# Ledger of designs, part 122: peptides against a protein of PDB entry 4CIC

Target 1, 148 residues: chain A of PDB entry 4CIC
Amino acid sequence: KVSTKGHYGVQAMFDLAQHFGEGPVSLKSIAERQGLSEPYLEQLIAVLRKAGLVKSVRGAQGGYILAREPRDIKVGDIIRVLEGPIAPVESVSQDDPEHSLKFDFSVTKSVWEKVKKSIEEVLDSITLADMLKDAEEAQMAQGYMYYI
Target 2, 147 residues: chain B of PDB entry 4CIC
Amino acid sequence: KVSTKGHYGVQAMFDLAQHFGEGPVSLKSIAERQGLSEPYLEQLIAVLRKAGLVKSVRGAQGGYILAREPRDIKVGDIIRVLEGPIAPVESVSQDDPEHSLKFDFSVTKSVWEKVKKSIEEVLDSITLADMLKDAEEAQMAQGYMYY

## One batch from the design tools (peptide; made by RFdiffusion4, then SolubleMPNN)

Design b2_p21_4_s3 (from b2_p21_4, 11 letters changed)
Fold by OpenDDE base, seed 1:
Structure b2_p21_4_s3 (fold): chain B 148 residues (1-148), chain C 147 residues (1-147), chain A 21 residues (1-21)
Amino acid sequence: as target 1 above (148 residues)
Amino acid sequence: as target 2 above (147 residues)
Amino acid sequence: SKYEEKLEEEKRKEEEEEEEE
């Protein structure tokens, strides 16, 4: 499962992709458009900036921009930055150490590794540019439905 | 992500698959072999039984058996029974209701739907019989390293 | 990167688990 952090991170990065080439976007404007709290978005953007996916622009018309072209940012890159490696199974919280018998039966582990690999392949196959294209196609399809 | 419940459910079902045809297996024996608490396993087995994946056998040599052949039980079936539909994104815990603006931007949703579909395809491609085969192959490989 | 750090931490855990086996 992708965390809420990963989900909102992808939304924020997609918003920046939609404005790519238009100059810096304010956190406020991203928060408003994506329905995110500005403080939460600030935390996300800080992580994404540290990872080199986002750049901060200073000045009166300052804000944030993508650090790379949308085609050079995979969804998997965003998720890995925000969440770390894709874990297919929820970490057994160490809180009950007695019954967390790590009987990592090799076969069960292999099932989850297959799931992990499949998720990684999907997320690494989708760029922000692909998402932009999908959005344009969806808007065109909606526009055609209103003209029919 | 698969929950701990899903993970242990697959382990318990796999244990039952390993003993398929040998008769009923006690919950105690499953718990011991799989490193599960017996009370937790009892809850899992109750759900799996209700879903018709496991049968209870009564008597002195009573216990549990698979309700179907290992080849007829997908990992995806076990997960769906224990967790429900595969959700690619963690449910935004309703605890901060104000900022859970479900701006389900259609494009972002489509990404997660692709992930969901991929997970479903993987889990539905693996049966308990496939897992049994993989275990046998792994044991043979280990045995050949010792000879 | 937090990812690199976590990836290294996962690798270290996998190596530690392999050494315990």
Scores: peptide ipSAE 0.015, ipTM 0.745, DockQ to the pose 0.012
Fold by OpenDDE base, seed 5:
Structure b2_p21_4_s3 (fold): chain B 148 residues (1-148), chain C 147 residues (1-147), chain A 21 residues (1-21)
Amino acid sequence: as target 1 above (148 residues)
Amino acid sequence: as target 2 above (147 residues)
Amino acid sequence: SKYEEKLEEEKRKEEEEEEEE
C-alpha cells in the first residue's frame, strides 16, 4: 500500500505540475486546493525539496516549484522519496527475530518480489506529465458532456 | 501493501498445500513450521475456513486441509479473503470528510487504480500449485549446487 | 512429479468417498 504520505505527496507534486511555468506557488494555495493541512504539506514539501524534486523560491511571491520538468518526475520517484523502497508486505515487527528470519520462505518471498516489481513498473511508467495529460483529457470529456 | 495477516495467511495456505493429499494437518504443526503463534494461526484459519478455502477435519488425527486443489486457489483469493479488496492506498482517515471528498482528484485515483489492477493481476496469476512448483525447483537447484 | 502423484491420490480418495455415498 501507498501510505497517506505518499498519496498526498503525489497530489502536491501534481498541483505543482499543473502550475509548472507559472512561477512559484505558495504552500497555502497548494494546501487549499489539495485539501491538505498547511503544516502537513510543509513536512511533505520539506522532504521533496531535500530530495531535489521541488525548489524553494524566495521573495514576496515566493513559494515552491518543481525542480524538474513534469516529464522527468515519475510517480515512483515521488513514492520512493516519501516512503523509501516499495515494500509489498508490511514489515513484520521484529519482535521474534530468530524465528521470523528462518522461515523467510523463499517461495513466499518470491511472490512478494513479483508484486513489488509490478508496482514499481506501474509507478515508474507514470510521470507527472502523463497525469497532466490525463487531467486535460478528463476536462475535455466533461466539457463535451455539457455541450450535448 | 499486503498486511502481516495476508502474508501469514499465504504462508499457512502454502503449508497446507505442501501437505495436500497427506490428510489433515494440525494447527500446531502449521504454526511450528511457519513460525506463527498458534492463536494467531487459529484466527487466520477460522477466516479461511469460513471463506471455504480450508476444511476442518474432525477426529483423533483431526486438523485442516485445503478445501480445493492447490491449482484452484490463487494468492489473490487468499488475500481478498483475509484483507478484502486490494486497496493500493491506505484509507485516508475520514476526519475531514468534506474537504477530502472533493479532491478525490480523478487523476490521482486513476494512478492508484492502475496500481491496484497490476497487483490483482500478479496475485491472480499465482496459484498455490505454482508456489509448490517453485519450491520444488528451488530444492532441486540447491541439490545441484551441492553435487 | 511428487505433486502430481498427490493430486492423483486425492482424486482417488474423492472418488472412493463419492462411491460410498
Scores: peptide ipSAE 0.014, ipTM 0.756, DockQ to the pose 0.005
Fold by OpenDDE base, seed 2:
Structure b2_p21_4_s3 (fold): chain B 148 residues (1-148), chain C 147 residues (1-147), chain A 21 residues (1-21)
Amino acid sequence: as target 1 above (148 residues)
Amino acid sequence: as target 2 above (147 residues)
Amino acid sequence: SKYEEKLEEEKRKEEEEEEEE
């Protein structure tokens, strides 16, 4: 599972992508648009900034911008920054070394590794630019639904 | 993520698959082999039994068996029984209806739906029979490493 | 039983982890 932190991080990054090229966005404006608390968003943005996905801009119109173009930021990059490596299973304490059945453990582990790989492939295939495009397409589709 | 419950459920079901056709397996023996607690395994098996993935056999050699052949049980079936629908994101309380930006919510949701679909496809592509085969192949590979 | 206590503690930790997530 993606944590709530990962989910909100993707939302915040997507908001920054929507405003890419318009200049710095305030945390307050992101929080209001995305339904996030400002303090929570500050923590997320701090991590994202430290990872070099977001830049802080100082001044009267200060705020945050994407550090890279939306096409150069994968959803997988955001998730890895916020949550670390994609773990398909909650950490089962591998600590019981004594039981000799190394074999069964290896097979079940291989299932989860396949799941992990699949998740990584999906998340690494989706950029913020792809999300922007999907948003535009959805907006056009809704616009057509109101004119019919 | 798959919960610990899902993980151990797959292990227990795989143990039953390894003994498929040999007759009923005791919970104690499964617990010992898989490094699980008997009480925890009892709870897992109760759910799996209720879902019709496992059968209880009564008698002096009583225990549990797979209710279907290993080829007819997907990993996805086990996970859905133990955890319910695969949720790619922890339940973000969708309860804040008031914020008008329905649009952003839809796009982020679509990302998670793609992840969900991918997980489902993987888990539904793996049967207990596939796991048995992978086990046999790994055992052969280890056997060749010792010679 | 100490075992039930551990199972309840593990469940409580899983529930606390599910509530904190």
Scores: peptide ipSAE 0.008, ipTM 0.754, DockQ to the pose 0.011; fails the geometry check
Fold by OpenDDE base, seed 4:
Parts: sequence; C-alpha cells; structure tokens
Structure b2_p21_4_s3 (fold): chain B 148 residues (1-148), chain C 147 residues (1-147), chain A 21 residues (1-21)
Amino acid sequence: as target 1 above (148 residues)
Amino acid sequence: as target 2 above (147 residues)
Amino acid sequence: SKYEEKLEEEKRKEEEEEEEE
C-alpha cells in the first residue's frame, strides 16, 4: 500500500507539473488546490526538495517548481523519496522478537517480491507528463459531453 | 501493501497446503511451524473457515484442512478474505472531515487503480499449488548445491 | 510431483468413501 504521505506527495507534484513553465507556485496555492494543510505540504515539499525533485525559487514571486521536466519524474521516484523502497507487506513491528518474521519462508517471500516488482513496474511506467496527458484527455472528454 | 494479517494468513494457508491429503492439522502444529501465536492463528483460521477456505475436522485426530484443493485457492482469495478489497493507498482516516480526500483528482485516482489492478493480477495468478511447486523446486535446488 | 501424488491419493480416498456410502 502507498501511504497517505505518498498519495499527497503525488498530488503536490502533479500540481507543480500542471504549472510547469508558468513560474514558481506558492505552497498556499498548492495546498488550496489539492485540499492539503499548508503545514503538512511544507513537510512534503521539504523532503521532495532535499531529494532534488522540487526547487525553491526566492523573491516576490517566489515559491516552488519542479526540478526536472514532468517527463523525467516517475510516480515511482516520488513514492521512493517519500516512503523509501516499495514494500508489498507492512513491516511487522519487531516488538515480539521471538515471533519475529524470521520464518520468511522463501516461498511466501517470493510472492511478496512478485507483488513488489509489479508495483514498481507500474509506478515507474507513469511519469508526471503521462498524468498531464491523462488530465487533458479527461477534460476534453468532459467538454464534448457538454456539447452533445 | 498487504497487512501482517494477510501475510500470516498466506503462511497458514500454505502450511495447510503442504499437509493437504495427510489429514487434519492441529492449530498448535501450524503455529509452531509458521512462528505464529496460537491465539492469533485461531483468529485467522476462524475468518478463513467462515469464508469457506478452511474446514474444521472433529475427533481425536481433529484439526483443520483446506476446504478446496491448493490449485483452487489463489493468494488473492486469501488476501480478499482477510483484508477485503485490495486497496493500493492507505485509507486516510476520515478524522478531518474538512480535509476529506474529496479531491480525489481523477488522474491521481487512476494511478492508484492501475497499481490495484497490477496487484490483483499478480495475487490472482498465484495459487497454493504454485507455491507448493516453488517450494519443491527450491528444495531440489538446495539438494543439488550440497552434492 | 509429491503434491500430485498426494492429490491422486486423496481423490482415491474420496472415491472409496463414495463407494462405501
């Protein structure tokens, strides 16, 4: 599962992609459009900036921009930055050391590795540019439904 | 992500598959082999039994068996029984109704639906019989490394 | 396969039980 942090991180990065080439976007404007709290978004953006996915622009028209073109940012890159490696199973809290997941029977582990690989392939196949294209296509389809 | 419950459920079902045709297996023996607490396993088995994946056998040699052949039980079936529908994103707690995930922008939702579909396809492509075969192949490969 | 042998043995037992009923 993708965490809430990963989900909102993708939303914030997609918002920045929609404004790519228009100059820096304020955290406030991203938060308003994406339905996020500004303090929460600030934490997300700090992590994304440190990872080199986002740049901060200083000045009166300051804010944030994508550090790369939308085509050069995969959804998988965003998730890995925010959550680390894609884990198909929730980490069992090590609180019971005797009942530690040590019996990762090689076979059950192989099932989860297949799931992991599949998730990685999907998330690495989708760029922010692909998401922009999908949004444009959806908007065009809605526009045609109002004229019919 | 699969929960710990889903993971241990697959382990317990795989243990039952390894003993399929050998008669009923005690909860204690499954718990010992799979490194599970017996009370936790009892809860898992109760859910799996209610869903018709496991049968209880009564008597002196009583215990649990698979309700179907290992080939007729997908990993996806076990996960759906224990966790419900595969959700690619953790449900944001509805605790802040004003910041409700209402802005499920159609595009971000579509990304998660693609992930969901991919997980479902993988888990529905793997049966307990496939897992048994993989275990046998792994054991044979280890045997060849010792010679 | 050891699994296939067990499956065949279980089917044989089910068939024997159905013939006894």
Scores: peptide ipSAE 0.014, ipTM 0.753, DockQ to the pose 0.005

Design b2_p21_4_s4 (from b2_p21_4, 15 letters changed)
Fold by OpenDDE base, seed 3:
Structure b2_p21_4_s4 (fold): chain B 148 residues (1-148), chain C 147 residues (1-147), chain A 21 residues (1-21)
Amino acid sequence: as target 1 above (148 residues)
Amino acid sequence: as target 2 above (147 residues)
Amino acid sequence: SKYYEKLREKKEREERERKEK
């Protein structure tokens, strides 16, 4: 499962993608549009900035921008930055350290590895540019439904 | 992410699959082989039994058996029984009810739906019989390395 | 590049329309 952190991180990055090339966007404006608390967004942006996915711009018109073009940022990249490696199973080691050693059952492990690979393939196949395109198509479809 | 409950449930069901056709297996024996606590396994088995994936056999040689053939039980079926519907994202509603309403961003939702679909496809493509076959192949491969 | 240009043009148009109302 993707954590709430990962989910909101993708949402914030998508907002920045929607404003890419328009200059820096304030955290306040992102928080308002995406329905995030500004303090929570500050934490997310700090991590994303450290990872080189976001840049801060200083000055009166300062704020944040994507550090790369939306086509060069995969959803998988955002998730890996925020959550680390994609884990298909919650770590047993946190709940039962004695049973953590028995996780080595090769066949069950292989099932979860297949799940992991599938998740990675999906998330790495979707860029912020793809998301922008999907949003545009959805808006166009809605616009056509209003004219019909 | 699959929960610990889902993981151990699959492990327990796989143990029952390995003994399918040999008669009922005691919870104690499953717990020992799979490295599970017996009380925890009792809880898992109770859920799996209620869902009709496991049957209890009474008597001196009593225990549990798979209710269906291993080929008729998907990993996805086990996960759905133990965890409910596959959710690609942790429910925001539990941590921040005010933000739960904002999950409706259509584009981000579509990403998670794609992830969900992918997970479901994988888990529904794997049966306990497939796992048994994989285990046999792995054992054979290990046997050849010793030779 | 062309897609982002169109998106910017659309947003600029929507902002102009919003300011004119």
Scores: peptide ipSAE 0.109, ipTM 0.741, DockQ to the pose 0.053
Fold by OpenDDE base, seed 5:
Structure b2_p21_4_s4 (fold): chain B 148 residues (1-148), chain C 147 residues (1-147), chain A 21 residues (1-21)
Amino acid sequence: as target 1 above (148 residues)
Amino acid sequence: as target 2 above (147 residues)
Amino acid sequence: SKYYEKLREKKEREERERKEK
């Protein structure tokens, strides 16, 4: 499962992608558009910035921009930055380490590895540019010319 | 993510598959072989039984068996029984439901739906019989390294 | 998700309100 952090991170990055080339976007504006709290968004942006996916611009018209073009940012990249490696199974708290008979759960492990690989392939196949295109297509289909 | 419940459920079902045709297996024996607590396994088995994936056998040689052949039980079926529908994203606690509803997250939703579909396809493509075959192949491969 | 159902209901309501104006 993608965490709430991953989900909101993708939303925030998508918002920045929609405004790519328009200059810096304020955290407040992103928060308002994406239905996020500003403090929460600040934490997300800090992580994304440290990972080199976002850049901060200082000044009166300051804010944040994508550090790369939307086509060069995969959804998988965002998720890995925010959540780390994709783990298909939650950490099994081994309450009893002593009775962890070294049962070769190799087969069960293999199932989860296949799931992991599948998730990675999907997320790595989708860029922010692909998401932008999908949004445009959806808007055209709905007849909503948002005159931005 | 598959929960611990889903993970252990698949392990327990796989254990039952390995013993399919040998008669009923006790919860204690499953718990020992799979490194699970017996009380936890009891809860899992109760859910699996209610869903018709496992049958209980009563008596001195009582225990549990698969209700279907291993080939007729998908990993996806086990996960759906234990966890419900595959949800690729955790429930977003909307602190402010009014603001969140204003924005069309349709594109982001589509991404997660693609992930969901991919997970479902993988899990529905793997049966307990497939897992049994994989286990046999792995054992044979290890046996060849020791000769 | 209950969220997406509510979102759909909201959109459908807004679309109805737009057609009635």
Scores: peptide ipSAE 0.014, ipTM 0.735, DockQ to the pose 0.056; fails the geometry check
Fold by OpenDDE base, seed 2:
Structure b2_p21_4_s4 (fold): chain B 148 residues (1-148), chain C 147 residues (1-147), chain A 21 residues (1-21)
Amino acid sequence: as target 1 above (148 residues)
Amino acid sequence: as target 2 above (147 residues)
Amino acid sequence: SKYYEKLREKKEREERERKEK
């Protein structure tokens, strides 16, 4: 499962992709459009910036931009930055440390590895550019030409 | 992500699959073999039983058995029983209920739906029988390295 | 079928080895 952090991170990155080439976007504007709290978005953007997916621009028209073209950012890259390696199973380590004999049964592990690989393949097959295209197609199909 | 419950549920079901046709298995024995607490396993088995994946056998040699053949139980079936529908994203509803404007952006939703479909396809492609086969192959491979 | 037979044989072998010790 993708965490809330991963979900909102992809949403924020997609917002930045929609504005790619238009200059820096304020966190406030992203937060408003995406229905995110600004403080939460600040945390997400800080991580994304540190990972080199987002750049900060200073000045009166300061804000954030994608550090790369939308086609060069996979959804999988965003998720890995925000959540770390894709883990198909929630780590058992939080609850009872004593009886956590991680008998990583080899067969069960192989099932989860297959799931992991499948998730990775999907997420690595989708770029922000693909998402932009899908959004455009969806807007065209719905007849919602928002003339911005 | 599969929850700990799902993970242990698959592990317990796999243990039952390994003993399929040998008669009822006690929860204690499953717990010991799988490194699970017996109380936790009781909860898992209760859910699995209610879903008709496991049967309880009463008597001196009582315990649990798979309700179906291992080939007729998908990993996906176990996960759906224990966790419900496969959700690729953790439900935002637990933390801040107020600002949970589920702007289910159609495009973001489509990404997660693709992930969901992919997970479902994988989990539905693996049966307990497949897992048994994989275990056999792994044991054979290890056995051949010692000769 | 073969997997279950091998598991049974393994268990029977382990039980024999336990009885011989």
Scores: peptide ipSAE 0.092, ipTM 0.738, DockQ to the pose 0.005
Fold by OpenDDE base, seed 4:
Structure b2_p21_4_s4 (fold): chain B 148 residues (1-148), chain C 147 residues (1-147), chain A 21 residues (1-21)
Amino acid sequence: as target 1 above (148 residues)
Amino acid sequence: as target 2 above (147 residues)
Amino acid sequence: SKYYEKLREKKEREERERKEK
């Protein structure tokens, strides 16, 4: 599962990709377009900036931009930055110390590793550029539906 | 992400698969082998039984068995029973009514749908029989290292 | 592609900024 944080992070990064080349975008404008709270977005952007996916631009027309071209940012990169390594299974809460029988069920672990690999392959196969293309195709399809 | 419930459910079902054909297995024995609490396992087994993946056997040698052959139970079946449909994204808590994710970001949704499909394909490609085979191969490999 | 159009616009902007320096 991708967390809400990961989901919103991808959304925010996609917004920045849509405005790539247009100059810095304010957090307020991203928040408004993406339906995010500005404080929450500020936290996300801080993490993304620290990871070098986003750059802050200072000045009268200050804001944020993608630090890399949309083609050079994978969805997987965003998720790894926000959530860490893709974990196919939720960490069993350490709270029951006695049942920490690390039964290294090698077989069950192998199942989850296969799931992990599959998720990684998907997320690493999708760039922000791919998402931009998909959005454009969707807009064209909608435009054609209005002309028919 | 697969929940802890899903993980332990697969573990319990795999234990039952390992004992398939040997008769009913007690919850206690499963719990001991799998490192699960018996009460927690009881809850899991109840759900799995209701879904028709596990059968209760009554009698002096009572317990639980797989309701189907290991080859006829996919990991995906177990996960769907325990967790419901595979959701690639955690449900944004409805609690912030104003930030209703009305922005049908069709593009972001498509990403998550691809992830979902990929997970489903993996989980539906693995049966308990496949897991049994993998376990056997692992045991043989360990045996060969000692020889 | 809007993406390629924006990339072109970015390059043209960067080139203008280089000429103004």
Scores: peptide ipSAE 0.118, ipTM 0.739, DockQ to the pose 0.028; fails the geometry check

Design b2_p21_5_s1 (from b2_p21_5, 13 letters changed)
Fold by OpenDDE base, seed 4:
Structure b2_p21_5_s1 (fold): chain B 148 residues (1-148), chain C 147 residues (1-147), chain A 21 residues (1-21)
Amino acid sequence: as target 1 above (148 residues)
Amino acid sequence: as target 2 above (147 residues)
Amino acid sequence: SEAELQQKITLSKQLEPVEIE
């Protein structure tokens, strides 16, 4: 499962993508739009900045921007930065070396590796640009429903 | 992420699949083979039994068996029984109705729905019979590496 | 504090069996 951290991180990055090219966005404005607490968003943005997905801009119009174009940021990149490697299973204490040799463990591991690969493929197939496009399409669809 | 409960549940079900047709297996023997605590395994088996994936057999040779053939039990069935519906995101308290209307929420939700669908497709594509076959193939491969 | 509650929720969710991601 994508953690709440991953979920909110993707929301915050998507907000920055929607404002890409408009200049720096304040954390307060992102928090208000996304319904996040500002302190929580500060923690997320700090991690994303350290990973080079976000840049801070200083000055009176200071704030944050995407460090790359929305097309160059995958959802998988955001998740890997915030949550680390996509693990299909919680770290069962792999520390029992005797259980590592059990054939059953290897087969079960292969199932989880298939799940991992599938998640990675999906998350790496979606960019912030794809999300922007999906948003535009959905807004257009809503706009047409108001005219019918 | 599959929880520890899902992980161990699949291991326990796979152990029962390996012994399918050999009669009832004791929880003690499953626990020993899979490296599970017997009390924890009892909880897992109770859930799996209630869901109709496992049957209890009474008597001197009592224990547990798969309720269906290994080919008729998907990994996804085991996970759905133990963990409930596969949710791609932890239940963020969706209870703020004002946020449900935000367009951004709908797009983010669609990303997670794609992830969910992908996980479900993978887990529903793997049966306990597929796992048994993979186990046999891996044993054969290990046997050939020792020569 | 709300921050402590969120940290506890984050920690509890890290300790909760991470359901299938």
Scores: peptide ipSAE 0.026, ipTM 0.763, DockQ to the pose 0.093; fails the geometry check
Fold by OpenDDE base, seed 1:
Structure b2_p21_5_s1 (fold): chain B 148 residues (1-148), chain C 147 residues (1-147), chain A 21 residues (1-21)
Amino acid sequence: as target 1 above (148 residues)
Amino acid sequence: as target 2 above (147 residues)
Amino acid sequence: SEAELQQKITLSKQLEPVEIE
């Protein structure tokens, strides 16, 4: 399960991918287009920048750009940066020892490891370039439906 | 991401699968073997019973049994009963409107739908019978390392 | 947090017009 943080991080990175090669994009413009709060986006971008997925550009026309080409950024890379390793099971809060996963049953663990692997494979198979292509195909399909 | 509820539900159902054909198992015995609190297990079993995955047996030797054979219960069935539809993204708490998923971007949605489908395929490919087989194979492998 | 505040200050400074000398 991807958190809201991961979801918004992928949206913000996709917005930067759509503007790749056009120069730096302001956080305000990303926030407006993606329906994000600017303060929340600032926090996400800070993490993404520290991980080397985004670059900051200074100046009056300053903002953010992708640090790599869209084809070189996997969705899995974005999720791992924002959320850490993909966990198949929610970590039980340390504060409720009664609900702590006290029993690491090997067979049950193997089920969750299979789920984890499957999620990783899917997220690592999708790049920002793939998402750009899917968006273009979707726009073309909508345009053809209005001309019939 | 599977919740703790889903995780413990699968453990409890697996314990019942290990005792399938031996008669009813007490909640206390399941709780002890699986390291679960009995009150928490009662809540899980109530949901599983209502969904028809577990049957209650009354009497002095009463308890619970699987309602179907282990081969006829998928891990995905257990998860869907306990958690509802598999959601690839955490539902933003309704209480923080600033963090609400206000924008349903179609391309981003398609990514999460692919993740959802992948999770469903994995969980629907594993039965309690498959888990029983995996447990038996693991015990055999451990037994051979000590000899 | 103090770290978030410093990051916000650093970000604001990065978006300031670079005086083209």
Scores: peptide ipSAE 0.018, ipTM 0.727, DockQ to the pose 0.011; fails the geometry check
Fold by OpenDDE base, seed 2:
Structure b2_p21_5_s1 (fold): chain B 148 residues (1-148), chain C 147 residues (1-147), chain A 21 residues (1-21)
Amino acid sequence: as target 1 above (148 residues)
Amino acid sequence: as target 2 above (147 residues)
Amino acid sequence: SEAELQQKITLSKQLEPVEIE
């Protein structure tokens, strides 16, 4: 599963992709468009900036831009930055030392590794450019549905 | 992500698959083999039983058995029973009503739907029988590494 | 149901990014 952090991170990155080439976008404007709190978005953007997916621009028209073209940013890259390695299973919280029998159930591990690989393949197959294209197609389809 | 409940549920179901045809297995024995607490396993088994994946047998040699053959139980079936529909994204906890702007960002939704579909396809492609086979192959491979 | 809510809450809490220390 993708966390709320990952979900909103992808939304924020997609917003930046929609404005790519138009110059820096303010956090406030992203927050307003994406229905995010500005403080929450600031935390997300800080992580994304540190990872080199986003650049900050200073000045009167300052804000944030994508650090790379939308085609060069995979959804998987965003998720890995925000959530770390894609884990298909929640790590059993080590808090119960008595259940620390690491039954290295190799077979169940293999199932989860297959799930992990599948998720990674999907997320690595989708770029922000693909998402932009899908958005354009969806807008066109909506436009056509209003004319029918 | 699969929850701990889903993870341990698959382990418990796999244990029952390994003993399929040998008769009823006690919860205690499953718990011991799988490193689970018996009370936790009881909760899992209750759900699995209600869903018709497991049967309870009464008597001196009572316990639990798979309700169907291992080949007729997908990992996806177990996960759906224990966790419900596979959700690729956590539902934003509705607790912040101000962030309830369901920006139905159709495009981001589509990404998560693709992830969901991929997970479902994987989990529905794996049966308990496939897991049994993989276990046998792994045991054979370990046996060959010792020689 | 309360059980479904708790299951959602538990599922939500468990899906917190495990800080890999």
Scores: peptide ipSAE 0.041, ipTM 0.760, DockQ to the pose 0.023; fails the geometry check
Fold by OpenDDE base, seed 3:
Structure b2_p21_5_s1 (fold): chain B 148 residues (1-148), chain C 147 residues (1-147), chain A 21 residues (1-21)
Amino acid sequence: as target 1 above (148 residues)
Amino acid sequence: as target 2 above (147 residues)
Amino acid sequence: SEAELQQKITLSKQLEPVEIE
């Protein structure tokens, strides 16, 4: 599963991709468009910036831009930055040592590794440019539905 | 992500698959082998039984068996029974309406749907029989390392 | 942290026994 952090991170990065080449976007404007709290978005952007996916632009029209072209940012890159390695099974917190998921059963572990690999392959196959294209196609399809 | 419930459910079902054809297995024996608490396993087995994946056998040698052959039980079937539909994104509790994941963004939703589909395809491609075969192959590989 | 809280909430929800109706 992708966390809420990963989900919102992808939304924020997609918003920045939609404005790529238009100059810096304010956090406020991203928050408004994506339905995010501005403080939460600040935390996400700080992580994304530290990872080199986003750049901060200073000045009167300051804000954020993608640090790379949308085609050079995979969804998997965003998720790995925000969540770390994709874990197919939720780790129960170590606080109950008796329920230490002894992942020691090699066969069940292999099932989860297959799931992990599949998720990674999907997320690494999708770029922000692919998402932009999908959005354009969806908008065109909606436009055609209004003319029919 | 698969929950702990799904993880342990697959382990318990795999244990039953290893003993398929040998008769009923006690919950105690499954719990001991899989490192599960017996009360937790009882809850898992109750759900799995209600879903028709496991049968209870009564008697002096009572216990549980798979309700179907290992080849007829997919890992995806176990997960869907224990966790419901595979959700690629963790739903934050609805309690903060401001942070309601408006999945309304069609494009981001499509990404998660692709992830969901991929997970479903993987889990539906693996049967308990496949897991048994993988276990046998792993055991043979270990046996060959000792010679 | 908010991430720890969400992880705890997610963990808690996943540990919730499905009430077998």
Scores: peptide ipSAE 0.025, ipTM 0.751, DockQ to the pose 0.023; fails the geometry check

